# Ledger of designs, part 190: peptides against a protein of PDB entry 8YR4

Target 1, 309 residues: chain A of PDB entry 8YR4
Amino acid sequence: PRGSPALQLVVLICLGLMGLERALNVLVPIFYRNIVNLLTEKAPWNSLAWTVTSYVFLKFLQGGGTGSTGFVSNLRTFLWIRVQQFTSRRVELLIFSHLHELSLRWHLGRRTGEVLRIADRGTSSVTGLLSYLVFNVIPTLADIIIGIIYFSMFFNAWFGLIVFLCMSLYLTLTIVVTEWRTKFRRAMNTQENATRARAVDSLLNFETVKYYNAESYEVERYREAIIKYQGLEWKSSASLVLLNQTQNLVIGLGLLAGSLLCAYFVTEQKLQVGDYVLFGTYIIQLYMPLNWFGTYYRMIQTNFIDMEN

## One batch from the design tools (peptide; made by RFdiffusion4, then SolubleMPNN)

Design b2_p25_3_s3 (from b2_p25_3, 18 letters changed)
Fold by OpenDDE base, seed 1:
Structure b2_p25_3_s3 (fold): chain B 309 residues (1-309), chain A 25 residues (1-25)
Amino acid sequence: as target 1 above (309 residues)
Amino acid sequence: SSLEEKIKKILEEIEKQAEELSKLL
């Protein structure tokens, strides 16, 4: 972004965080291998516990298997909000100013209908994605219940309890934070519709605006409306990052507790090394579908911003 | 015209991404 050294620094930090994500994608499998080797060699508990704790910390930084909701990705997404808002606002103002210069009444009527149709297609795609999420949430809840039963019957009852507490806390926090986010999303959408209505009204009345030489005044009013919208958008986007980070923390704590307990039972020869691999894989598999919710919502929001520009 | 072609290209790319996403779903 030209003209803001602060935003340029944020871009450089985001690029550095993207490099860190690539390093984590290599380090996490290495540490996982090292745990399996230490378990196989019957290494001392202190070395094993330190390696497991280090793995879970790296996995917390990476997030899910795609890296899309780890601490590093959430921090990158949070920092990028201001860069995106600056770029979006600049593009919107350039388009709006250019549309006021263009005397194209006939193209405006067709494009307004086409932009409305694209917005309706976007809304339909959002509705389809929400329906898909509902169709994924029910199977994921079934997989969680099956997982609790499996770990309670074939492992120690403590594993079933850890999975139960972790998933119950995850679901409860997801619902509570999602309800809290809905307020910010509704306020954002109301201000978006008001900003769009003002832009459409100004463009429909472009002859009157041109007659009074009020183009600069309408552009400044639109800029103020965008700034007000972006203040609400920031709250919505930051609340999503907070949701994803809270989810990542809950899963990270469950993975830490369960992995340490599993590693301990392997050292006592009550479980095999394969059981440690099973537990870690199963917890990550339960987390993956739930984590995609935050990624889909961000992608939808990005596509909406790209359709307004 | 040039901005219209860019908007059309962006729209075609969004439509293509939406189709690819609908095939993944």
Scores: peptide ipSAE 0.000, ipTM 0.244, DockQ to the pose 0.012
Fold by OpenDDE base, seed 4:
Structure b2_p25_3_s3 (fold): chain B 309 residues (1-309), chain A 25 residues (1-25)
Amino acid sequence: as target 1 above (309 residues)
Amino acid sequence: SSLEEKIKKILEEIEKQAEELSKLL
């Protein structure tokens, strides 16, 4: 943000907190590994208690699970509110000034309210998309790269390869299946608009329909339009289930392959029991933001399709 | 329609301004 050194400092602090989240994503599995190894070795209570206390503190900072946001993420979100408000207000003022320049040329007061509503939806969508790219996509890609490097340096290169192949296949299939689904979503939206138009036209011509006793014919025609819409809706919904299931299978196969390989190396005494737990924990941590990626990529595409029509 | 093209141009201009704002953040 040019002109506010306070907001620039907040952005720098938010970037520092994002870096801390990346460090926590590596450290939390490592400390959990160390606890499992210390428990397996029957280590002295003092070492175990220190490692457990450190793990719980790191886990509080990171957060974890579908219901608890970590302290670092909450602090980042809180600090970012002021930056987002400054950004939103600046975009709104730029659009409002541009709409004023257009409204003076256009004399059609009905179109200014609709353009304003589209501009407000567009700004909210773009600001949301930008925040999503900066705070979810880029960090997730960074966590994948850090994970590949970590597993390649501290484990066998085969673990880094499994993570790379699993995540690359997951991302590729997510894009390809989502682009394939877009055809069904467009067809559904077109049929929904056509079904609504037919219902409105039938209701506007109600007197004519009543005069010809054509009520049963219009109801049957509307039923056929609904059945055609529901057939397209089913294809859209079934394609979403297929996407989610394909994603789940890719992660499941990656987790299976890596877990079996880790278990094998533990049986050969090349890895410790804690390393098996580390691998499983780390893969699950990578999967959570990727599952959000598939959800937001769909939301982005839906907003773009709804803007094209 | 000519309205959809103008809405699309306004949205492209909003995206461009949001990209410029992203570079200004």
Scores: peptide ipSAE 0.006, ipTM 0.309, DockQ to the pose 0.011
Fold by OpenDDE base, seed 5:
Structure b2_p25_3_s3 (fold): chain B 309 residues (1-309), chain A 25 residues (1-25)
Amino acid sequence: as target 1 above (309 residues)
Amino acid sequence: SSLEEKIKKILEEIEKQAEELSKLL
């Protein structure tokens, strides 16, 4: 956006991070192939451990293959909050200013449909999220339990313990951080409703605002309300990035511990190279639905908080 | 005004849908 050199720099950094995500999407499979080759060739433990550690570090940066919640994606999302807020605020102020140029009759007829459309989007989003919880969260919890049982029975009990500790810590941190986020979201929604009410009142009193030529004053009051809202929105959105990054870190540590242990047992000829591939694939499969859980639980809490107010 | 009544009705319908959803969870 033409008016802020700082935001232009943030956009350039975000574009650079998007390029880095693409590089990681190529490097992660290459390092994975190299691990499989080193395991097949019975390479020395030091070379194998270094390659595994490098792979897991790259996987932590990538976020499990989808790139949706890797460190780089989280950093991009965090930096993008300010760019989104600037763009949203500019669009909202342009709409609000244009609305004050239109006739009162145009406002009275269209607002009911726009408020209804926001309500319908809210309710449709909640219904979609309930369906997502039932069809993705419950199966994912079942897959975790099945995974713990499978790794405890067919692998060394240490693998089952690593998965159990990793998933228990992941779920506990997800709940605790999400409950902490609810406070920021409730404050954001209350301020959003107050900002919207102010915009509604200004436009209901359009004739009075026109009579006193107070349009610029009402636009500035609306701008201040948006800035206050965006301060709360930033806390809500930044707290989500923190949740996703905490989740990514827990899964990354579990993947590191389990992958090193699996690689060690393959070098000791207790496991096959295929078992290493199985473990890595299974942990990534568990991570993918859980990664969405933080986003969906957020949307559910929004819709519940929007329903309590 | 007819707009305030419409906004109130929309808010009441949102609240009602909210209560129905809260009873399902």
Scores: peptide ipSAE 0.000, ipTM 0.245, DockQ to the pose 0.009
Fold by OpenDDE base, seed 2:
Structure b2_p25_3_s3 (fold): chain B 309 residues (1-309), chain A 25 residues (1-25)
Amino acid sequence: as target 1 above (309 residues)
Amino acid sequence: SSLEEKIKKILEEIEKQAEELSKLL
């Protein structure tokens, strides 16, 4: 981003965060291995508890197994919104100014069929994402129920309770925060349509704009509309980062509570080291599809509200 | 008009290309 030293600093911070994500992807498995070793050696509870707490903290920073919604990834995504908006606005204004330099014959001569095909590809992508959601959400909910039953029957009832509370809170917060963010999305899309309509009107009146040499005025008017749109887009995107971070926090707390409790029962010889591995693996497996769901539901909401207007 | 639909769709393609470019940057 040439021209904003603040955005250049944000890019450097984002690059640093990307490096940190790579470090976390290595450290998390190492700490997990260390926990398994300490459990096998029957190490003192204090050393084990510190290692488990450190692991869960690192896992919170990393997020679910892909790192796509960890604290560091969410912070990067949040900071990157302004860089993306700057780049998008710059590209849109360059294209818009270039369209005003083109001949009327270019605008009239462009084939309708190519653009229909792009709209249809968008719609098909949304429908595919909906199908993907249904085929991933329903199984994930089933896996959660099966998991609660499994942990309640084969582990201590406290594990079933932790999983139940964690997943119930996760789902409830996902719904509530998603409903809350819908208002920002609707406002964004209304302003997007108004910005598009203004650009269409300016381009339809291309001859008049050219006759008055008003291209610079129309570009500035379009820039102001984009800035207003991007102010709403930022709220929408920031609200999503907040959702993802809230989800990550809930899973992190559940993982912390359950991992500490499991480690304690292994030290008391009530559970085996394998049971600790099972618990941690199962919680991560439950989280992964739910995390992808939040991302896809976002993409679907993007595309559906783009279709309703 | 058929022209408004063409321009709207060109703008949608431009936005999609701008989004794809913003994902690549």
Scores: peptide ipSAE 0.005, ipTM 0.319, DockQ to the pose 0.011

Design b2_p25_3_s4 (from b2_p25_3, 20 letters changed)
Fold by OpenDDE base, seed 5:
Structure b2_p25_3_s4 (fold): chain B 309 residues (1-309), chain A 25 residues (1-25)
Amino acid sequence: as target 1 above (309 residues)
Amino acid sequence: DELEKEIEEIRREIEEKAQELAKKL
């Protein structure tokens, strides 16, 4: 981004965070191996507890293994919002300025086809998402129930309780934060439509704008509308990062509590090293599809509202 | 949220492709 040293620094920080994600992808398996070795060697509890806590902290930073839901990825996504908005705004203003130089007839024909293609891609995306909801949400809820039953029967009632409390808190917070975010998304969409309408009205009246040499005034008015839109977009995108981070925190706390308890029972020879591996793998496996639950909930809610209208 | 991130990334890719298309204009 030419002209903002602050945004250049943010880009460098984002590149540094991407490097940190790659380091975490190597460190997390190493710490996991070290836990398995310490459990096998019957190491002292203090060394084991420190290694488990360090592993869970690194896993919280990394997320579900893809890095997409970890603290580092969320922080990168959050910082990148302003860089994207700056780039988007500069592009939109360059286009809008160039559009005022071009004949209206050329734009009416092409934009109708692009708006139709955007609408058609939007509809195709929603249909694909509905199929993904049916094939991933229902199985994930079943896997949670099966997991609670399995851990309650084969481990201890405490493990079933930890999974139950973790998943119940996760689902509840996901719903509450998603409902809160829906207000920001609606406000953003309303301002997007108003900004687009102003651009279209200015372009439809391009002859009048050229007659008064008001092109610079209309560009500045469009810039102000984009800044207002980007203020709402930032709230929407930041609220998504907050949801992802809240979800990551809840799973991280569940993983910490359950992993420490499992490690303790392995030291007391009540559980095997394989049981520690099973618990960690199962919680991570539940986390991957659950990250999408907020989006699925919103899609269900939107489709129900659209069917009632 | 990854799906909303993918929808927002697809929307962003659509907006970036609309912006790239509009930069090519």
Scores: peptide ipSAE 0.020, ipTM 0.505, DockQ to the pose 0.012; fails the geometry check
Fold by OpenDDE base, seed 1:
Structure b2_p25_3_s4 (fold): chain B 309 residues (1-309), chain A 25 residues (1-25)
Amino acid sequence: as target 1 above (309 residues)
Amino acid sequence: DELEKEIEEIRREIEEKAQELAKKL
């Protein structure tokens, strides 16, 4: 069946956004060079402020580089949710229909191997994730504190205040949005488990389903369960895009305020052009690990709640 | 059982983000 014309349009828009991301990857360095040149030439403040504002806007659209989610990437990810759900649902229904044609012995053997693989992955994952938290969260918090101290001592108290307010707002919003998101995730997981249980029960009773010629009825019930699951999955995935976009916006505002202030101090000959480059590089460096902080906070929260029970 | 699923989902999100990172490198 030809996919919905609406989904084909969404795919074309997503491909267009991928082209825009590539254009931004070239434009952002060009605008950054232009700022450095304008600072070196002691250009008028109005031209400098416009170029800095344009750079920060382009950087907001692109994101901070590797591990940073820009506005264009978030918009692409958001639009792609419906395409992914359509593809997933089609694959799941094809697998489920094919599984009803196979023997019970094949199902039991595969299920046992899959359950064992999930159990073995679960236990190894906890230790790996805890190690990843200790080696990434603590250093990132240390780098933020070091950054606030560094900018307060070597630039001006105003720069330390901008970094402090930006990082405090970032962390607070990351926590609040992650806690809000956890409700949608729990609802999704509960519905996933119910959908999986129904599929397993239908497959274990395949002889009865075949005897009553109820295969089409079980496929339709499974389709309805998938549609209910996908409604919750969309909320979970959309909440993740909202988190990433909120994080990108906070860092974008911090980068804008700090970059304009740096540019002003360079025009007043209080800072050098190199100090402008340092500030922009350091803020982007802090942003890269912070994008993961929501995932880390959620893992900490889950482990602490289950240690109290 | 719920904890193992939450951990496996966090792992999947880390793997998805890591794959998205690896596609951007």
Scores: peptide ipSAE 0.017, ipTM 0.538, DockQ to the pose 0.018
Fold by OpenDDE base, seed 4:
Structure b2_p25_3_s4 (fold): chain B 309 residues (1-309), chain A 25 residues (1-25)
Amino acid sequence: as target 1 above (309 residues)
Amino acid sequence: DELEKEIEEIRREIEEKAQELAKKL
């Protein structure tokens, strides 16, 4: 934000809080590992109590793994409200200024309320998309990279490879299946608009429909349009279920392969019981934001399509 | 998009008229 040093400071604080959230995503599993190892070793109560207290504090800062419930994430979201409002207002004023530069004939041919509502939707979509990219997509990719590095350095390189392959396959399939789904969503939206247009046309021409006693014919045409819409809606919804299930299978296979390998290394006394728990906990933490990545990529695609039109 | 909005606005007017008609029945 050019022009407010206070808002620039808030952006820097939000970026710092994002960095802290990334650090917490690594530290929370480590402290949980340490608790399990201390319990296994029957360590003194003072060491255990300190580690548990530290873990609970870190877990409070991180939240329940959904990202949205952690103190750090909530503080980031709260501070970001002012930055979002500044960005929205700037985009709205730019659109409004541009609209005033348009010809009087353009303004007379359009309802001012509809144009403002397009501007508001466009501004909300752009600002939401940018906030989304910066605060969810980039951090999730960073967490994956940090996870691969962490497992490659502190575990065997095979764990880093499993995480890399699992995440790469997950992201690739998410993109490919989401692009494949976009055709079903577009077809659904087009048929929805056509069904609405038929209903509107029939209702605007109600006098003609009554004059010809064509009410039953218009109802049947509307029913056929609804059935056609529902057939496309089903394809869109079924393709979403297929995406979610494909993602869940990739996650499940990655968790299975890594958990079996970790269990094997624990049996070979190369890893501790806590390291098995760390792997499972860390992988689940990586998967929680990734489950939303498909919804998010769809939101990105929707907002881009809504900006191009 | 403009046509979709015009359709959505007309649909809202129809839903409002249908609710008014349903209040008269």
Scores: peptide ipSAE 0.000, ipTM 0.312, DockQ to the pose 0.008
Fold by OpenDDE base, seed 2:
Structure b2_p25_3_s4 (fold): chain B 309 residues (1-309), chain A 25 residues (1-25)
Amino acid sequence: as target 1 above (309 residues)
Amino acid sequence: DELEKEIEEIRREIEEKAQELAKKL
């Protein structure tokens, strides 16, 4: 971004964080392998516990499954909001200014097709929502229940309890934080529609704007409306990062507690090394659909907000 | 429902203004 050294620094930090994500993607499997080796060698508990704790910390930084919900990814996403907003605003102002330089005939021919396309996006979102509930929410809840039953029957009752508490807390916090963020999203959508309506009205009155040579004034009014919108968009996007980070923290704590307990039982020869691998893999497998659940509960809430408005 | 109505109302106003503008051209 030209003109703000602060945003250039943020871009550089985001690139550095992207490099760190790549390093974590290599380190996490290495530490996991080291845990398996230490368990196989019957290493002393202190060395094992330190390696497990380090692994879980690295996994917290990386995030689950796709890495899209790790602390580093969330921090990158959070910092990138201002860069994206700067770029979006610059593009929108350039398009708007260029539209006011074009002839009236261009405005008459394109309006009908673009408004129709916005309406079609609303109806497509509702159908996508129902399909999502059926194909992702129900299976994810089933996988959690199956997981709790599996760990309660085949592992010590403590594992079933850890999974139950972790998943219950995850779901509860996901709902509560998503309901909380819904207010910011409603305010954002309302201001987006108002900003769009203002732009459309300015373009509808294009002849009047040209007659008074008021293009610069209309561009500045549109800029102010975009700045207001971007203030609300930032709150919405920041609340999303907070949700993802809260989810990552809950899964990280569950993974830590369960992995330490599993490692302890392997050292006592109550469980096998394979059981440790199974537990860690299964928690990560439960997290992947749950991360999608958060994304899609966000999509549900988005579409529900877009339907209620 | 209200925003869909507002969007439909804005759409209708846009279509009416576009038809008025098309009649003046």
Scores: peptide ipSAE 0.005, ipTM 0.272, DockQ to the pose 0.006; fails the geometry check

